Peptides against a protein of PDB entry 4U39. Designs and how they scored, part 3

Target 1, 302 residues: chain A of PDB entry 4U39
Amino acid sequence: SIKVIGVGGGGNNAVNRMIENEVQGVEYIAVNTDAQALNLSKAEVKMQIGAKLTRGLGAGANPEVGKKAAEESKEQIEEALKGADMVFVTAGMGGGTGTGAAPVIAQIAKDLGALTVGVVTRPFTFEGRKRQLQAAGGISAMKEAVDTLIVIPNDRILEIVDKNTPMLEAFREADNVLRQGVQGISDLIATPGLINLDFADVKTIMSNKGSALMGIGIATGENRAAEAAKKAISSPLLEAAIDGAQGVLMNITGGTNLSLYEVQEAADIVASASDQDVNMIFGSVINENLKDEIVVTVIATG

## One batch from the design tools (peptide; aimed at target 1 S272 G283 S284)

Design b1_p8_5_s2 (made by RFdiffusion4, then SolubleMPNN; from b1_p8_5, 4 letters changed)
Fold by OpenDDE base, seed 2:
Structure b1_p8_5_s2 (fold): chain B 302 residues (1-302), chain A 8 residues (1-8)
Amino acid sequence: as target 1 above (302 residues)
Amino acid sequence: SMFYTGKK
């Protein structure tokens, strides 16, 4: 089974976005120290952590409170994650609960023997230096606790949205990018396509790889496959080029009109941008909600 | 003890 655990406000917003976008084949768990915020989760499983420590009032933007809250609730987290083959831990870094609890939850998942993937955001620079510093500590702790850590730099989202985009929309886009990161991987396992991958394939690419980069490309029209692939490998979300990566996982998602030729064309572009010795695996996914769009997601590991 | 608002 695949479990997605959203940790704190940002993680739970991402989980809500996943549910709203009908990401299939995963079990959703919402974790928070704030009981009121947790009630807004759409997840089937809602878990309040650190009830004694916080009394459901949240972590007060303190990562140490988030950490202690997860430690207090360790047994319940273990029970919720038990039997998962794969666990996605999603959070917005820089806050209290997400920053502090996500590494603890990730370690619990890893200790249970699940393939543990972190999908987290760095805060926007405008959120201030304190959040950036807290996020750096949380990311460092996540790196030690996961098999693969995908870090999304929120500032790079500002490069893909209009300059006049309101702050709330920028956060919504961050939630969407977190969704895309999880879905781009989970769909390869859980959702049928033209080329299917199994969990063992994904595990080979993602086990004990440390930090990973994610690129996303979306395009329409006659050259949509090539354009989407080119956008993915040149994505502003990639803090480095995909050359030098030891592993590449790619997802090519299209509507019912997605052709094998388009899949191959996209795969060839990503392969050409990668090292010759890269372990590249790719799958295709059919999403009936896509009309003329192709979405290419690239995860570069190592 | 942990509070669950929903369980499978």
Scores: peptide ipSAE 0.009, ipTM 0.534, DockQ to the pose 0.017
OpenDDE base, seeds 1, 3, 4, 5: peptide ipSAE 0.000, 0.000, 0.000, 0.000; ipTM 0.345, 0.393, 0.407, 0.396; seeds 3, 4 fail the geometry check

Design b1_p8_5_s3 (made by RFdiffusion4, then SolubleMPNN; from b1_p8_5, 3 letters changed)
Fold by OpenDDE base, seed 3:
Structure b1_p8_5_s3 (fold): chain B 302 residues (1-302), chain A 8 residues (1-8)
Amino acid sequence: as target 1 above (302 residues)
Amino acid sequence: SMFYVGKK
């Protein structure tokens, strides 16, 4: 089984976006120290952590409170994660709950023997230095607690969106990128396509790999596969080129009109941008909600 | 026992 656990406000917003986008084959868990915010979650399982510590009033943007809240609720977290083969831990780093609790939750998942993948955001620079510093500490703790950590630098999202994009929409896009990171992986396992992967394939690429980079490309039209692949490998979300990666996981998602030719064309482009000796695996996914779009997600590990 | 704020 695959579990997605959203931790704190940003993580819960991402989980809500996943549910709204009908990400299949996953169980959703929302975790927060703020009981009021947690009530807004669409997740099937809503867990308040640190009830004694916080009284449901949140972590006050303090990562130490988030950490202690998760530690207080360790047994409940263990029970919620028990039996998962894979656990996604998603959070917005820089706050109290997400920054502090996500590493604890990730460690619990890993200790249970799940393939543990972190998908987290760095705060925007405009959120201030304090959030950046807190995020850095949380990311460092996440690296030790996960098999793979995908870090999305929110400032790079500003390169993808229009410069006039309202701040609220920029945060919404951050939630969407978190969704894309989780879905790009979970769909390879849970959603049939033209080329199916199993959990063992994904585990080979993601187990004990540390930090990972993610690129996303979306295109339409006659050359949509090639364009989407080119956009993915040149994505602003990639802090470095995919050359030098030890492993590449590629998802090629299209509608019912996705062809094997398009899948191969996209895969060849990504392979050509990768090292010759890279362990590359790719899967295709059919998403009936996609009409003429192809979405290419590339995750570079190692 | 798990403490749930909500469960479907």
Scores: peptide ipSAE 0.021, ipTM 0.602, DockQ to the pose 0.017
OpenDDE base, seeds 1, 2, 4, 5: peptide ipSAE 0.000, 0.025, 0.000, 0.000; ipTM 0.371, 0.615, 0.391, 0.375; seeds 2, 5 fail the geometry check

Design b1_p8_5_s4 (made by RFdiffusion4, then SolubleMPNN; from b1_p8_5, 4 letters changed)
Fold by OpenDDE base, seed 1:
Structure b1_p8_5_s4 (fold): chain B 302 residues (1-302), chain A 8 residues (1-8)
Amino acid sequence: as target 1 above (302 residues)
Amino acid sequence: SLFYTGKK
């Protein structure tokens, strides 16, 4: 089974976005120290952590409170994650609960033998230096606790949105990018396409790989496959070029009209941008909701 | 990771 655990406010917003987009083949768990915020989750499983420590009032933007809250609730987290083959831990880094609790939860998942993937955001620069420093500490702790850690730099989202985009919409886009990262991997396992991957294929690329970067490209029209692939490998979300990556996981998602030729064209573009010795795997997914769109997701590890 | 620059 695949479990997605959203940790704190940002993680729970991402989980809500995943549920709203009907991401299939995964079980959703919402974790928070704030009981009021947790009640707004759409997840089937809602877990309040650190009830004794926080009394449901949240972590006060303190990562140490988030950490201790997860430690207090360790047995509950273990029970919720038990039997998972894969666990996604999603959080917005820089806050109290997400920053502190996500590494603890990830370690619990890894200790249970699950392939543990972190999908987290760095705060926007405008959120201030304190959040950025807290996020750096949380990301460092996550690296030790996961098999693969995908880090989304929120400031790079500002490069792909309109200059007039309201701050609230920029946060919603961050939630959507977190959704795309989880779905880009989970669909390769859970959703059939023209080229199917199994869990063992994904595990080979993601097991004990440390930090990863994600690129996303979306396109329509006659050259949609090539355009989507080019956008993915040049994505502002990639803090570096995909050259030098030890592993590449590629998802090519299209509607029912996705052709094998389009899949090959997209894969060839990504391969040409990668090192010759890279371990690259790619899957194709059919999503009937995409109609004429192709979405290419590239995850580079190593 | 050689790929992840870790740049702030």
Scores: peptide ipSAE 0.006, ipTM 0.364, DockQ to the pose 0.034
OpenDDE base, seeds 2, 3, 4, 5: peptide ipSAE 0.000, 0.000, 0.000, 0.000; ipTM 0.405, 0.387, 0.413, 0.408; seed 2 fails the geometry check

Design b1_p8_6 (made by RFdiffusion4)
Pose (drawn by RFdiffusion4):
Structure b1_p8_6 (pose): chain A 294 residues (1-190, 197-206, 209-302), chain P 8 residues (1-8)
Amino acid sequence: SIKVIGVGGGGNNAVNRMIENEVQGVEYIAVNTDAQALNLSKAEVKMQIGAKLTRGLGAGANPEVGKKAAEESKEQIEEALKGADMVFVTAGMGGGTGTGAAPVIAQIAKDLGALTVGVVTRPFTFEGRKRQLQAAGGISAMKEAVDTLIVIPNDRILEIVDKNTPMLEAFREADNVLRQGVQGISDLIALDFADVKTIMKGSALMGIGIATGENRAAEAAKKAISSPLLEAAIDGAQGVLMNITGGTNLSLYEVQEAADIVASASDQDVNMIFGSVINENLKDEIVVTVIATG
Amino acid sequence: STFSFGKK
């Protein structure tokens, strides 16, 4: 019983993308103050929060509103989250709802005893000061409210995509990366949560590599461990979760080769949750998701 | 598919 909660617009898209990618084994909850944006969620459960406060008009990039909105819907949320063994709280930070409500929601989930993993994006630098400041204040609050917070620096999306990809695609990739963050774990729980719990505090950074071809598992792993999303050296990690995903042509040669690359770059005595998952919708593509905690 | 947990 793992629930992925998209909070605000940032999470709304990630949840959509997860659903679009047919990520299995999770119950999705899209939570928004913005009734219009919420009605775009492909989530079966659409929770409008702050209905009294925002009247479906959203939080206006005011985290305080997203917070008060979440606090207003404190009871509706717990009801939706009860029974969750694990709650992914996925949101965009810098907003109002994502920045404000996610900590409220993730804290509720944490109090509910669920393994609360918040997976959020820090706004692109270009989103400006308000976005940056609010997320910083928001990311700070997400850390206090989750067991593990995987923070995806959107600015690093721009290093990854072609220098000329339009902004719309840059935001889109942030959504996918958020999805890639949650799927990278949720695919490994479809197992004693104390395992993953022992891996889940402090902040967390993740990396992704995608490759195709003859030497792809290594190419993917190398790209994953060196990825711009992954800002710090993995040897600094106390715990590392590794997810390898490929087509039905995923060989153990490829799997371990990528595991060896991720492992050698991690501390020797590191705790590790590793999985490889077959995605029939993949052909020659392989995706290594690496999440380091410490 | 493979899964593991523990020390390196």

Design b1_p8_6_s1 (made by RFdiffusion4, then SolubleMPNN; from b1_p8_6, 4 letters changed)
Fold by OpenDDE base, seed 3:
Structure b1_p8_6_s1 (fold): chain B 302 residues (1-302), chain A 8 residues (1-8)
Amino acid sequence: as target 1 above (302 residues)
Amino acid sequence: PVFYVGKK
């Protein structure tokens, strides 16, 4: 089984976006120290952590409170994660709950023997230096607690969106990128396509790989596969080129009109941008909600 | 015991 655990406000917003986008084949868990915020989750399982410590009033933007809250609720987290083959831990780093609790939750998942993938955001620079510093500490702790950590630098989202994009929409896009990171992987396992992967394939690429980079490309039209692949490998979300990666996981998602030729064309472009000796695996996914769009997600590990 | 704020 695949579990997605959203931790704190940003993680729970991402989980809500996943549910709204009908991400299939996953169980959703929302975790928060703020009981009021947690009630707004669409997740099937809503867990308050640190009830004694915080009284449901949140972590006060303090990562140490988030950490202690997860430690207080360790047994409950273990029970919620038990039997998962894969656990996605998603959070917005820089806050109290997400920054402090996500590494603890990730470690619990890993100790249970799940393939543990972190999908987290760095705060925007405009959120201030304190959030950036807290995020850096949380990301460092996440690296030790996960098999793979995808870090989305929110400032790079500003390169994808229009410069006039309202701040609220920039945060919504961050939630969407978190969704895309989880879905780009989970769909390869849970959603059949033209080329199916199993959990063992994904585990080979993601187990004990540390930091990963993610690129996303979306295109329409006659050359949509090639354009989407080119956008993915040149994505602003990639802090470095995919050359030098030890492993590449590629998802090619399209509608019912996705052709095997388009899948091959996209895969060839990503392979050509990768090292010759890279362990590349790719899957295709059919998403009936996509009309003429192709979405290419590339995750570079190692 | 697992404490849920909500569960389906």
Scores: peptide ipSAE 0.042, ipTM 0.717, DockQ to the pose 0.017
OpenDDE base, seeds 1, 2, 4, 5: peptide ipSAE 0.026, 0.027, 0.028, 0.005; ipTM 0.626, 0.643, 0.668, 0.422

Design b1_p8_6_s2 (made by RFdiffusion4, then SolubleMPNN; from b1_p8_6, 3 letters changed)
Fold by OpenDDE base, seed 3:
Structure b1_p8_6_s2 (fold): chain B 302 residues (1-302), chain A 8 residues (1-8)
Amino acid sequence: as target 1 above (302 residues)
Amino acid sequence: SMFYVGKK
């Protein structure tokens, strides 16, 4: 089984976006120290952590409170994660709950023997230095607690969106990128396509790999596969080129009109941008909600 | 026992 656990406000917003986008084959868990915010979650399982510590009033943007809240609720977290083969831990780093609790939750998942993948955001620079510093500490703790950590630098999202994009929409896009990171992986396992992967394939690429980079490309039209692949490998979300990666996981998602030719064309482009000796695996996914779009997600590990 | 704020 695959579990997605959203931790704190940003993580819960991402989980809500996943549910709204009908990400299949996953169980959703929302975790927060703020009981009021947690009530807004669409997740099937809503867990308040640190009830004694916080009284449901949140972590006050303090990562130490988030950490202690998760530690207080360790047994409940263990029970919620028990039996998962894979656990996604998603959070917005820089706050109290997400920054502090996500590493604890990730460690619990890993200790249970799940393939543990972190998908987290760095705060925007405009959120201030304090959030950046807190995020850095949380990311460092996440690296030790996960098999793979995908870090999305929110400032790079500003390169993808229009410069006039309202701040609220920029945060919404951050939630969407978190969704894309989780879905790009979970769909390879849970959603049939033209080329199916199993959990063992994904585990080979993601187990004990540390930090990972993610690129996303979306295109339409006659050359949509090639364009989407080119956009993915040149994505602003990639802090470095995919050359030098030890492993590449590629998802090629299209509608019912996705062809094997398009899948191969996209895969060849990504392979050509990768090292010759890279362990590359790719899967295709059919998403009936996609009409003429192809979405290419590339995750570079190692 | 798990403490749930909500469960479907």
Scores: peptide ipSAE 0.021, ipTM 0.602, DockQ to the pose 0.017
OpenDDE base, seeds 1, 2, 4, 5: peptide ipSAE 0.000, 0.025, 0.000, 0.000; ipTM 0.371, 0.615, 0.391, 0.375; seeds 2, 5 fail the geometry check

Design b1_p8_6_s3 (made by RFdiffusion4, then SolubleMPNN; from b1_p8_6, 3 letters changed)
Fold by OpenDDE base, seed 4:
Structure b1_p8_6_s3 (fold): chain B 302 residues (1-302), chain A 8 residues (1-8)
Amino acid sequence: as target 1 above (302 residues)
Amino acid sequence: SFFYVGKK
């Protein structure tokens, strides 16, 4: 089974976005120290952590409270994650609960033997220096606790949205990028396509790889596959060029009209941009909602 | 203390 655990406010917003976008083949768990915020989760499983410590009033933007809250609730987290083959831990770094609890939860998942993937955001620079510093500490702790950590630099989202985009919409886009990171991997396992991957293929690329970068490209029209692939490898979300990666996981998602030629064309572009010695795997996914769109997701590891 | 809410 695949479990997605959203940790704190940002993680739970991302999980809500995943549910709203009908990401299939995963079980959703919402974790928070704030009981009121947790009640707004769309997840099937809702878990309040640190009930004694926080009384459901949240972590007060303190990562140490988030950490201690997860430690208090360790046995319940273990029970909720038990039997998962893969666990996605999603959080917005820089806050209290997400920053502190996500590494603890990730370690619990890893200790249970699940392939543990972190999908987290760095805060926007405008959220202030304190959040950036807290996020850096949380990301460092996540690196030790996961098999792969995908870090989304929120400031790079500002390069892919209109300059007039309201701050609230920038946060929604961050939630959407977190969704894309989870879905880009989970669909390769759970959703049939023209080229299917199994869990073992994904595990080979993602097991004990440390930090990863994600690129996304979307295109329509006659050259949509090539355009989507080019956008993915040049994505502002990539803090480094893909040619330095030791492993690449590629998802090529299209509608029912996705052709094998388009899949091959996209794969060849990503391979050509990658190192010659890269371990690259790719899968295709059919999503009937995309109609004329192709979405290419690239995850670069190592 | 643990609080669990399932939608089932």
Scores: peptide ipSAE 0.026, ipTM 0.621, DockQ to the pose 0.016
OpenDDE base, seeds 1, 2, 3, 5: peptide ipSAE 0.000, 0.022, 0.021, 0.000; ipTM 0.375, 0.598, 0.621, 0.397

Design b1_p8_6_s4 (made by RFdiffusion4, then SolubleMPNN; from b1_p8_6, 3 letters changed)
Fold by OpenDDE base, seed 2:
Structure b1_p8_6_s4 (fold): chain B 302 residues (1-302), chain A 8 residues (1-8)
Amino acid sequence: as target 1 above (302 residues)
Amino acid sequence: SLFYVGKK
């Protein structure tokens, strides 16, 4: 089974976006120290952590409170994650609960033997230096606790949206990028396509790889496959080029009109941008909600 | 101890 655990406000917003976008084949768990915020989750499983420590009032933007809250609730987190083959831990780094609890939850998942993937955001620079410093500590702790850590730099989202985009919409886009990161991987396992992957394939690419980069490309029209692939490998979300990666996982998602030729064309572009010795695996996914769009997601590991 | 707001 695949479990997605959203940790704190940002993680739970991302989980809500996943549910709203009908990401299939995963179990959703919402974790928070704030009981009121947790009630707004659409997840099937809602878990309040650190009830004694916080009394459901949240972590006060303190990562140490988030950490202690997860530690307090360790046994219940273990029970919620039990039997998962794969666990996605998603959070917005820089806050209290997400920053502090996500590494603890990730370690619990890893200790249970699940393939543990972190999908987290760095805060926008405008959120201030304190958030950035807290996020750096949380990311460092996540790196030690996961098999693969995908870090989304929120500032790079500003390069893919209009300059007049309101702050609230920028956060919404961050939630969407977190969704895309999880879905781009989970769909390869859980959702049929033209080329299917199994969990063992994904595990080979993602086990004990440390930090990973994610690129996303979306395009329409006659050259949509090539354009989407080119956008993915040149994505502003990539803090570095995909050359030098030891592993590449790619997802090519299209509507019912997605052709094998388009899949191959996209795969060839990503392969050409990768090292010759890279272990590249790719799958295709059919999403009936897509009309003329192709979405290419690239995860570069190692 | 953990408090479950909702679960399956």
Scores: peptide ipSAE 0.023, ipTM 0.627, DockQ to the pose 0.017
OpenDDE base, seeds 1, 3, 4, 5: peptide ipSAE 0.018, 0.000, 0.022, 0.000; ipTM 0.584, 0.368, 0.603, 0.360; seed 5 fails the geometry check

Design b1_p8_7 (made by RFdiffusion4)
Pose (drawn by RFdiffusion4):
Structure b1_p8_7 (pose): chain A 294 residues (1-190, 197-206, 209-302), chain P 8 residues (1-8)
Amino acid sequence: SIKVIGVGGGGNNAVNRMIENEVQGVEYIAVNTDAQALNLSKAEVKMQIGAKLTRGLGAGANPEVGKKAAEESKEQIEEALKGADMVFVTAGMGGGTGTGAAPVIAQIAKDLGALTVGVVTRPFTFEGRKRQLQAAGGISAMKEAVDTLIVIPNDRILEIVDKNTPMLEAFREADNVLRQGVQGISDLIALDFADVKTIMKGSALMGIGIATGENRAAEAAKKAISSPLLEAAIDGAQGVLMNITGGTNLSLYEVQEAADIVASASDQDVNMIFGSVINENLKDEIVVTVIATG
Amino acid sequence: RNVVSIHV
């Protein structure tokens, strides 16, 4: 019983993307103050929060509103989260709802005893000061409210995509990366949570590599461990979760080769949760998701 | 290393 909660617009898209990618084994909850944006969620559960406060008009990039909105819906949320063994709280930070409400929601989930992993994007630098400041204040609050917070620096999306990809696609990739963050773990729980719990505090950074071809597992792992999403050296990690995903042509040669690359770059006595998952919708593509905690 | 290995 793992629940992925998209909070605000940032999470709304990630949840959509997760659903679009048929990420299995999770119950999705899209939570928004913005009734219009919420109605776009592909989530079976659409929780409008702050209905009294925002009247479906959203938080206006005011985290305080997203918070008060979440506090208003404190009871509705717990009801939706009860029974969750694990809650992914996925949101965009810098907004109102995502920045405000996610900590409230993730804290509720944490109090409910669920393994609360918040997976959020820090706004692109270009989103400006308000977005940056609010997320910083927000990311700070997400850390106090989750067991593990995987923070995806959107600015690093721009290093990854072609220098000329339009902004719309840059935001879109942030959504996918958020999805890639949650799927990277949720695919490994579809297992004693104390395992993953022992891996889940402090902040967490993740990396992703995607590759195709003859030497792809290594190409993917190398790209993953060196990825711009992954801002710090992995040898600094106390715990590392690795996810290897490929087609039905995923060989153990490829799997371990990528594991060896990720492992050698990590500390030797590191705790590690490693999985490889077959995605039939993949052909020659292989995706390594690496999440380091410490 | 302490590794929990999963293959799906």

Design b1_p8_7_s1 (made by RFdiffusion4, then SolubleMPNN; from b1_p8_7, 6 letters changed)
Fold by OpenDDE base, seed 1:
Structure b1_p8_7_s1 (fold): chain B 302 residues (1-302), chain A 8 residues (1-8)
Amino acid sequence: as target 1 above (302 residues)
Amino acid sequence: RKITEIYL
């Protein structure tokens, strides 16, 4: 089974966005130290951590409280994650609960033998230096606790949204990018396409790879496959080029009119931008909601 | 569409 665990406010917002977009083939778990915020989760499983430590009042933006809250609730987390083949741990780094608890939860998943993937955000620069420093510590702890860590730099989201985008919408876009990172992987396993991958294929690319970068491209029209692939490899979300990556996981998602030629064209573009010795795997997904759009998601590991 | 509206 595939489990997605949202940790703290940002992680829970991302999980809510995944549920709203009907991401299939995954079980959702919401984790928080704030009982009121946790009640607003759409997840089937809602877990309050650190109930004795925090009394449900949250972590006070302190990562050490988030860490201790997850440690207090270790047995409950183990039971909720037991039997998962894959675990996504999603969080907004820089806060108390997400920053402190996500590494503990990831380690629990890894110790259970699940393929453990972190999908996390760095805070926007406008959230201040304290959040950025806390996020850096949380990301460092996540690297040690996961098989692969996808880090989304929120400041790069400002390059892909309108300059007049309200702050609240910029956070919603961060939640959407977290959704895309999870869905871009989970759909390769759970959703049929023209070229299907299995869990073993994904495990080969993602097991013990450390940091990963994610690029996303969307296009429509006659050259949509090539355009989407070019947008993915040049995505502002990529802090570096995909050249030098040891592994590449590619998702090519389209509507019912997606052709094998379009899949090959997109794959060839990504392969040509990658190192010659890269271990590249690609899958295709059919999503009827995309109609005439093609979405390319690239995850570069190593 | 915004890149962030992918899969909607």
Scores: peptide ipSAE 0.024, ipTM 0.588, DockQ to the pose 0.043
OpenDDE base, seeds 2, 3, 4, 5: peptide ipSAE 0.029, 0.016, 0.022, 0.021; ipTM 0.638, 0.520, 0.573, 0.694; seed 2 fails the geometry check

Design b1_p8_7_s2 (made by RFdiffusion4, then SolubleMPNN; from b1_p8_7, 6 letters changed)
Fold by OpenDDE base, seed 2:
Structure b1_p8_7_s2 (fold): chain B 302 residues (1-302), chain A 8 residues (1-8)
Amino acid sequence: as target 1 above (302 residues)
Amino acid sequence: RKITEIFK
């Protein structure tokens, strides 16, 4: 089974976005130290952590409280994650609960033998230096606790949105990118396409790989596959070129008119931009809502 | 469509 665990405010917002976008074949778990915020989760499973420590009042933006809250609730987290083959741990880094609890939860998932994938955001620069420093510590702790850690640099989202985008909308875009990181992987396993991957395929690329980067491209028209692939490999979300990656996981998602030729064309572009010795796997997904759009998601590991 | 909305 695939489980997605949203940790703290940002992680739970991302999980709500996944549920709203009908991401299939995954079980959703919401974790928070704030009982009021947790009640707003759409997840089937809701877990309050650190009830004794925090009394449901949240972590006060302190990562050490988030960590201790997850440690207090270890047995409950273990039971909720038990029997998962894959666990996505999603969080916004820089806060209290997400930054502190996500590494503990990830370690629990890994110790249970699940393929453990972190999908996390770095805070926007405007959130201030304290959040960036807290996020750096949380990301470092996540790297040790996961098989793969996808890090989304929120400041790069500002390059793909309008300059007049309200701060609240920029956070919603970050939640959507977290959704895309999870869905871009989970759909390869859970959602039929022209080329299906199994869990073993994904495990070969993501097991013990450390840091990963994600690129996303979308296009329409006659050259939509090539354009989407080119946009994915040049995505502002990529902090580095994909050429240095040891592994690449690629998702080509299209409507019912997605052709095998378009899938191959997109895959060839990503392969040509990667190292010759790269272990690349690609799958395709059919999403009837995309009409004439092709979406390419690239996850570069190593 | 915004790149951030590609799976809606």
Scores: peptide ipSAE 0.028, ipTM 0.622, DockQ to the pose 0.044
OpenDDE base, seeds 1, 3, 4, 5: peptide ipSAE 0.015, 0.013, 0.015, 0.021; ipTM 0.507, 0.469, 0.547, 0.574; seed 5 fails the geometry check

